# Designs tried in a protein design run: peptides against a protein of PDB entry 9GMZ. Part 39

Target 1, 343 residues: chain A of PDB entry 9GMZ
Amino acid sequence: TGFPLELLTRPATERLAYFENYTVAHPRLKEVYEILMRTIAEPAGASFIFVYGASGVGKTTLRLRVEQKLTELALPKLESDRARVPVVGIEAIAPESRYFNWKEYYTRALITLEEPLIDHKFDYGVRGISRDNFGKINVESKVVAPALRRALENALIHRHPDVFFVDEAQHFGKVASGYKLQDQLDCLKSLANMTGILHCLLGTYELLTFRNLSGQLSRRSVDIHFRRYCADSPEDVQAFKSVLLTFQQHLPLAETPNLVDHWEYFYERTLGCIGTLKDWLKRVLSDALDREATTITLKDLQKRALSVAQCQKMFKEIQEGERQLSETEADVQNLRSALGLGA

## One batch from the design tools (peptide; made by RFdiffusion4, then SolubleMPNN)

Design b1_p10_5_s4 (from b1_p10_5, 4 letters changed)
Fold by OpenDDE base, seed 4:
Structure b1_p10_5_s4 (fold): chain B 343 residues (1-343), chain A 10 residues (1-10)
Amino acid sequence: as target 1 above (343 residues)
Amino acid sequence: PLVLYPSFDD
């Protein structure tokens, strides 16, 4: 199966939109999706889910697909419960200042949770939070972070989402000198406990620092590792090449490019991260469509590739994260051995 | 052998 051939007669914008919306159900994405969906359905007293993996592995794609599925599954119940929001997802922003901006975080969470299309309006109980004529949330500049927190707690309780997603959650770790990362974790823990809402934090391997700092969070958290494809695994190489083969069939071009023949170059510049691969191919497709090109060449790929220096930096960050996980696995084995449970 | 993966929406 490939792209609809009718797209070849459509505007460049429609052809690009097709590829942007296309998602390959590759093995790692499917596995993590199934684990995450099951964990959300049956959290077993967990307050947190940590989804960690390399930058560009596809965590945002995972989040969006889970949000879509949870919304679809909730639709029949939402007809009777007009106050409910099935899922809420935000991206944590890197602070411009040395401090995590909690006021901005709470404001963005409230705006996302309280979409204009929700029929049942809620009173936040906080002066300076209102809805405009279009039902959009307006937060006055005078509203302080503690008041926004209370408003978010009340909104989360009232809307009762099955999960609250925070993408790029490693940005919570960007604390100023003198603040402990523990204080940020305790703040998030308190929000989850006060609302009874399951929180899913998605991020890079920097999220492992969150897991290690709070033995109390570890007891109430589920960990999901979203792995990249590794070149030292024949099975992973086969899967990565199969993803390239699949993308070849779904690039809406007159001539199907042979991406598989260049798999080593694709691996070198993506490090086995399918999100990075998809974003690269989107850029290259956009350039090809702008030129009315019939296909994609190696030169077109090279023009939009990450630099070797960028790839080297990303690879060092990945290796450090994978090392920390390997050490944790060894620590578990050592603990089991010390407890007399055997290897 | 290489395989074609389905769409996630399929």
Scores: peptide ipSAE 0.585, ipTM 0.957, DockQ to the pose 0.862
Fold by OpenDDE base, seed 2:
Order: sequence, then C-alpha cells, then structure tokens
Structure b1_p10_5_s4 (fold): chain B 343 residues (1-343), chain A 10 residues (1-10)
Amino acid sequence: as target 1 above (343 residues)
Amino acid sequence: PLVLYPSFDD
C-alpha cells in the first residue's frame, strides 16, 4: 500500500509530516527491534544493553519505536501503579569541555522522568529540586551533581522504568584519558546497580571503545549490532532496493518517483544507512512540496545529497567500526577454540 | 524480486 491519496489535496505541512512519521519495517530494523524488545523483557541479569552501528543507520528510530511499544504494553499496569513510568529516554550531549557534564545529564534525566502528567509526586529528598504549578521539575543552579544523582536514583527506583535509554552514548567516551572513561563507566554501572534499572546505551561504533574498557560491564551487558546494508551482499542489495521501492510509494507526490533506478547513487550517498536515506528523502520532499512539484528528479536528489567528502569520512568510520567488530568476533572464536568449544 | 515492506506500526 502507498500513501493515502487524500494527502495530495492536503497542505504541504501535512504531506511532509506523513512522510516524517512513516517508518519502513526493513529487515535490519525489525531484527534489532525484536532482539532489543526480547532483551528488555528478559534481561537475564544484564544491567546494560549496547546498541551500536553506523551514524544514520536508524538507532534513534529504533529507540522511539521501542519507547512507543513499551508505553503501549504498560498502559494496563499504569492504571494500578500511578507512580510507574514505563520507559525513559534521553540523548547524551557532546561535552563542550573535556569533561562530561554529569550535572546536566542528571538534570535532563530527572526532567524527562517527571512529566507533568504524572499524578504521583514524591519528595526527592534534595533541597533545590521543586515542582512548578504545572508539575514540571525545576532544579536550582546550586544543586550539586552528587545530590542530583541521588535524586535520579530515587526517581528511577520510584518510577521503575523497564529500561533507561541513552542515545548518542558515545559522547560519554569523548574524555581525553582512558582513566576518565573508566570513571564514567563505573558511574553508569553504579547508577544501574543502585536503581536495579536496565540501561540501554545507543551509539556509533565509538561506543565499542566504551564497551571494551570494563570487563565487568561486558559480563552484565548484551550487545546488539545494528548493521547497515552492504553492497557486497546480494540479499542486502535486494533489501536496500526494496526500502527504496517502499519509500517511493510513501512519498506524497502526484507522480511516484523512480528511486529504485538510482539505487547505486542512493547507496553511494547513504552507505546502506536507512536513517541517512530517510533524512535525505525528507529534505528532497520538502523542497519538492515548496515548489509544488509533482515528482522528484535526480537533480533534486543531487541538491540535497551528502558530499562525496562527507561519505568518504563516514565510510572510513564505518570500516574502522566493522573491523573492530570482526576482530572481536575472531577473538571470541579463538577463545572458544582454545576452550575446546566447537567453533 | 523486490518487496514492499510494511509500515512499522502495521
């Protein structure tokens, strides 16, 4: 099925919003979604889930879909437990300084946990944390990071989410020394242990450096690799072309553009990352709607494409990440072989 | 053969 044809008579804003909200259930997204949902339901003593993959592979889309599903599944329980929040998700901010801003992180997490619509208000036990008349949390500038941490621990225990999501989690790793990165890991580990809340860290392949620093985290972590589509795999090429076919049917334009005929160009400029593809198509659709165009052309695509230089940079980052994973897989196989476990 | 993938919400 394509887009609802009635959209062709609707404002450009509504047509764009349709495509923005549209998510293709492509094989890699569905696979990672099922693994993540299963792992959240049955963590088997894990305290962490690491979801890593290329920039623009669709990690944020994955997070949002899991958050939506966990919220839907929790609705019947929320009627009986008014204190509960089913899921919480935040994005880690890249520190402007060489140090991760834990005060900001804890503040943002508290604000996200304590939506105004939650009737059950509790005392955080911390002076300078208050609720306004609308139920929003206000954190005074005088509140120190250790106090905010205790407030967050209490909030997480009281709200008891099924998972705590941290998107762009590679930003925890942007600390100038390996020692400081270990301290960040130990801090997160302590937060997960003190609260009993499962943490899911989503990020780029830079997250692998973070994962590998703590052998203790590795024992209590589940790893999920969100792979891109690879041009050297006939199955992946077929899936990527099928995503293009699906998107072209869901672009609310009078004439269906032939995206599939340009699949190599789309692959060259997305590296098989469906998030990058969707964002590119959103920009092109917006331009087409602004011009009242009936379709999109190769020239329209070229205008909004990533540069070759950007693609070359992203590809090097992907190759390094994929290499590190292949080495880790080989190390696991070597370890299994050395243990007398069959390969 | 190419396939049409469903919406994620379907």
Scores: peptide ipSAE 0.590, ipTM 0.959, DockQ to the pose 0.862
Fold by OpenDDE base, seed 1:
Structure b1_p10_5_s4 (fold): chain B 343 residues (1-343), chain A 10 residues (1-10)
Amino acid sequence: as target 1 above (343 residues)
Amino acid sequence: PLVLYPSFDD
């Protein structure tokens, strides 16, 4: 199946919006989605889920699809419990200093928890937190981080989401020292324990450094590796080509472009990351629609491709992350062998 | 053989 042919007569904005909203259920995304949904449903005493993978692998797409599904599944319960929020998701902000801004984190989390679908008025018990006439949370500048934390704890308990998502969670690790990083971990652990809310931290491979610092978090965490497609795997190459085949059928253009014939170039400039691929195709589609073009050419692709230097940098970051995971797997095997357990 | 993957909305 391809895009609805009626889109060819629609405005460029609608054609672009169709492609933006289109999500290919490719094998890695489907696998990680199923694992994540299962883990959220049955956390088995876990307080944390770590989802890590390359930048542009599709973690944001994964989060949004899980948020959508959790919302759909919660609808019957939300009719009876109007205080409940099925899911909450925020992005961690990169610290401007060597310190994580907890005040900003708590404020953003509170704002997100209290978005307008909630008719139920909640008193946070904290002076300087109010709702406007549109139901948006306003936090006065005088409210200190410890008070915002208590407000967030109370809000999370009251709203009882199935999961709290934190995207770009590697930003918690961007602190001046390992001691401060441990304090950040202890803060997150305390928040999860005090609220009883499962936290899902999504991030790059830099999140592994954060995960490995707390043996206590590791015992209460589930790991999900969102892998890219690897060119050294025939199965991964076939899957990547199949993603290209699928995307080319869903580009709302008069003539279907042959993306598959350029698979090596697409791989070179995406490193097997489907999010990077989709964003690239979106930029190229936008340009084509602006020109009222009938199709996409290789020249159009080249104009919006990541530079070789960008790809080389991204590839080094991926290789370092994949190496750290391989070392961890070897350490597990060594530990098992040392314990007298079979490999 | 290449395959067409479904949409997440399908």
Scores: peptide ipSAE 0.593, ipTM 0.958, DockQ to the pose 0.856
Fold by OpenDDE base, seed 3:
Structure b1_p10_5_s4 (fold): chain B 343 residues (1-343), chain A 10 residues (1-10)
Amino acid sequence: as target 1 above (343 residues)
Amino acid sequence: PLVLYPSFDD
């Protein structure tokens, strides 16, 4: 199993696009995907799903694959219910200011939910929201955040997505000095409660701060930890090497590069995060294609690697997140022991 | 032994 050999005669753009669209079904991604799909199908009264893990672990890839699958599963129903959107996914933007831009968030969510190709145009009930000649939503500058929120609530109710995804959701935690992270959570809770739509927040371990702020969220949320591969686990090392083996077969180059022999260097510069690995390989592949190279060398890898300083910073953030989770697990065991339950 | 993982689209 490998890339289609016909790609070797195709333009560099097609060869790169093949690798960009290629997704390895590695064990951690498959596990988290199955848990997430099950939770979306049977939320059991949950209003939130939190998917947290290291930066570059593959959360965006997970989201996109779930969005694709939910869309495929909904297609037969969409033939009869053309007002329905099966899933909506947005990326939260880091605020340029000290506060989260809710007006921009609501606008982006509304634009994503109400794509031009959707039949049965909805009246938002808000003046200054219109569609252009291409069916794209236009929001006039005069429309205030509370009006955009009402428009989004109405659109979510009308379109009835199975889930609302927010990627990079740690950006909700970037609150100005004097603002409370709780206020951001209360806004999200209110949106979920008013619409009845399940929200899935994907982000870094900074999302753990959201879980800790509200004992009400804990009863209405499902937590999913998207773990990296750990070098202290022989099984995880074997899986990581197997991912390298798989990627080397799917790089559309004339000579298959030996990535597996460099597994320690790949691990050092990705920390076991497959998204980081894929993005690194994309950059290196792009450079190789631009040079019309037959393969990828260690020198090519080194040119596009994250710096040691970047990896050290990322590793500290991972260790802090993993520590917080380990402490939580210990607290659960202590609670069980105190209740007279077995460990 | 190392394994080849399938594509997620397979």
Scores: peptide ipSAE 0.596, ipTM 0.959, DockQ to the pose 0.869

Design b1_p10_6_s1 (from b1_p10_6, 3 letters changed)
Fold by OpenDDE base, seed 5:
Structure b1_p10_6_s1 (fold): chain B 343 residues (1-343), chain A 10 residues (1-10)
Amino acid sequence: as target 1 above (343 residues)
Amino acid sequence: MPLHEPLPLP
């Protein structure tokens, strides 16, 4: 059990790529993956899936793994339906202007939806949207957001993905003064309804604001909490240590570092977020490979760790999100009790 | 690439 020993004779780039591509199916990732895959297969009239959790918990890894799996499952159908895209995934960009840029969103969505080697050129009927000789979408700067929306609606209908992923979806919450977050949600809801495409919004706990503001979306949404590992849970600590052990065995170094014995330090600097852990180890591995080191040391780890101040900030953001969820759970229990449904 | 189950702790 471990990395292929042949990697030790391979270039640093290949060794790093091995670890980069190595994904641990840790319990929380697996749980959320299974729920998400099931919900995509059987949305039961849901138009939205909300996946929320700490930054660095692994939401992007989850998305990419679901995208891969949906693509694999669709392959037999894609041979007959050359217009189909099985899944589309974008990342919402943090707007520079403090306001969500719908034009940029629609443009990126269109580009991503048309990136697959789809021989079937569809004209979306919008002037200033063209394809290059390689089929890539080019959107002229003159194209306005409403036209891009119509193009995206037509594209989504034509390509009929099983799900549309939007990562970092908390950026939809960035509205101009005088605009309501509700208008953003209504826009997304309208897009989902008009296309019939299930939307999955992945993001931080700021997505809870979306859940709370739209009782109508809540009726048509599935909520998935991607939890971090908590140090106060023995099971979570065990799972986190198991991930450390797994990464320890899969670092392509001549001498296996002892990561597990430092689990508390890893926990302190990752807050139980496996994505943060993996990214940290990737940086440390890269440094070790650049030095042709046989192993990594605690000093090497410390050099690439998040600062205590960064961790404290991230932890406060997590605690606020977890608190809001806990309050919501308590409110549900209180409501159930008041309705006579029991705890 | 496949998902890998985490190794059991000894």
Scores: peptide ipSAE 0.214, ipTM 0.874, DockQ to the pose 0.893
Fold by OpenDDE base, seed 1:
Structure b1_p10_6_s1 (fold): chain B 343 residues (1-343), chain A 10 residues (1-10)
Amino acid sequence: as target 1 above (343 residues)
Amino acid sequence: MPLHEPLPLP
């Protein structure tokens, strides 16, 4: 089964949107999705979930799929509780300075919590926060970070989302000193404790450094490793090839390209990251649609591939993250052995 | 948006 053949007569925008909206339930995505959904449903006293993995592994796709599912599951309750928001998700911004911009973080979180599904005006108790005629929050420049925090705490308590997502959460770690990083961790911990809202931080392997700095967060956190596919695993290679086969049948082109025969080249330029693969194919599809091409060639793929230097940099970052996790697993085994617990 | 199972390799 491939794409609907009627798409071949549709505008390039609709053909591209079809592929953009097409999500493959590849084994790693499915596994992490199930773990994350279960952990959100039964946090067992956890205040944080850490989802870490390579850039382009598919963390944003995972978040969006969980947000969709939580929304679908909440629909029957939202009919009775019009104040409730089932889920909130923001992206953490890279700090322009050696300090994290908490004012911007709180503002974005408030704006996202108050998106137009909510007819109920909530008074945040903060002067300079208002709603427009479309229900969007406007925050006056005079509103200071402590006031925005109180507004966010009140909003989170009132809206009571099942989870608060922070994507690109490694940006919390990009600060001038370990002390300031601890203060930021304490701020997040305090926000989670004051609101009773579970926080899910999604990020690169740089998030591990952030996790390891707070022994108190570690005790109240669940860790989820979103792994890439590895070429040294036959099962991972088969899964990666199956994803390529699926994508080639769902590219809305007159002639089905043979992506599977080039699996090694796709692996070389994606490092087994399905998000990187999808983004690459989206760029190539866009180029093919713009020139009204019947298919995609290897030359078309090469034109939009990541450079070898980009892949080498990404691979080094992956290897460092995978090494840190392997050391952590060894430390757990050593601790268990030292405690007289079997392996 | 639905999730689609990967196609089996031939």
Scores: peptide ipSAE 0.213, ipTM 0.874, DockQ to the pose 0.915
Fold by OpenDDE base, seed 4:
Structure b1_p10_6_s1 (fold): chain B 343 residues (1-343), chain A 10 residues (1-10)
Amino acid sequence: as target 1 above (343 residues)
Amino acid sequence: MPLHEPLPLP
């Protein structure tokens, strides 16, 4: 029930890669995965899915697992339709400037859609977009953002993915002084409407501002809350300890560390976020492998832990997001009661 | 790669 013991004789890179690729199907990940897969299969006229939760809860892991599963499910159809891409996923980057870089966004989305393994050449209808000898998309510096948008719209229509993922989507909210967040949302709505492609935005609780700003998005969006584990819930504490037990058995070290006995310290420094936990253990494992260590100690954990100040900042951001959701749930209940829909 | 179910606590 642990890691393959043969890994102890393998290079540090192979041992680290084993742990990196090891994904625990913890209860919250499984729940959100099943909801997201069902919503993608049957969007019921939705144009958007919002997946929101704490930083480090595991949204990127969720995305990658859904992308993998959608690709696996599409394989039989891809043999007959060589133009189709089953899924596309990008990460929104925080702009270096005060303005969201739409040119960069459209370029990255287009490059991701046009992976070299796609034999079908597509005409983007835009001068200055080409493929090199390796099939890689090249965008000339002179190509303007409106032209890249048209190229992306055409590519999305032609490739017809079941979903377009945007990870770290809270970065769309980083609008410069004078632009409204509404204009960014209207731009995304227009892209989804013009292409007919379902968009899934994954991000922090800052995505709740996007939900609230557009009464038209709320009618065409599905919301998925990816919750952290809470220390005030006995069930959540047991689930978190079970994840620690699983990770300790799957760290490719000669001596199994006892992580479960330190669960409170792991909770203090991860806030119940399994992605933060995995990234922490990955850093500590890398350090242990570099030293040819037989095990991980509490001192090794402390060396790579988030600072108390970082945890306090992250916890305030989580509490504010959880508060906003609780207020929204109360408002829905108050609305139902006011409509005479019984409690 | 498969998702792995978490181990039950003893």
Scores: peptide ipSAE 0.216, ipTM 0.875, DockQ to the pose 0.888
Fold by OpenDDE base, seed 2:
Structure b1_p10_6_s1 (fold): chain B 343 residues (1-343), chain A 10 residues (1-10)
Amino acid sequence: as target 1 above (343 residues)
Amino acid sequence: MPLHEPLPLP
């Protein structure tokens, strides 16, 4: 079944919103979703979940879908526990400076935890944190990072989310020295330990540096690799083509574009990353709707495609990440073999 | 919003 045909008579904004909100449960997304949901339900003493994969593989889509599902599952319990927040999700910001801004991180986390709909005012015990008349948290500029941390610890304990998501978590690693990265990881560990809240860090393969730097995290972390589709795998090619077929049927246009016949071009410009594919199609759909076009052409696709140079850069970053994982897997196998644990 | 299973290739 395609999109609702009634959308063809609707405003361009509604047609675009339909496609934006349309999520294909492609095999890799479904696999990672099930693993993540299971790990959140049964963390088995884990304090961290690491979800790593290529930029544009769909990590943010995964997060948002898990957040939605956890919220839906929590609704019956939220009636009895009005203080509870089922899930918290933030995006880590790339530091403008050489230093990660913990003050900004804690402030954003507090603001996200304290949605206006939460009737129960919590006293954070910190001067300069207040709620406005709409229940929105206001943090005065004079509040220092250690005070904001204590406020966040208290808020996380009181709200008791099933998980705390940090998207783009590789931005913690953008500190010029491995030592500062360790300090940041130790800060996150301390926050998770003090609150008892499971943290899920989503990011690029740069998160592997975090995994490798802390042998102590490795014992209390679950690792989830969100893989792209590979053109050398017939099953992955079939899955990628099936996603293209699904998207072409769900583009709210009068004439269904033939995306599947161009699968190699889509693969070339997305590297098998479905998030990159969806974002590309969204841009092309927006342009088509603005022109009142009946369909999408190859020329329309080409106008919004990533450049070959961008794809080459992204592919090198992917290959390096996949190589590091393969080496780590080989090292684990070698370690197992050396321990007399069969491969 | 629901997750949608991919359409089978013909």
Scores: peptide ipSAE 0.226, ipTM 0.878, DockQ to the pose 0.886

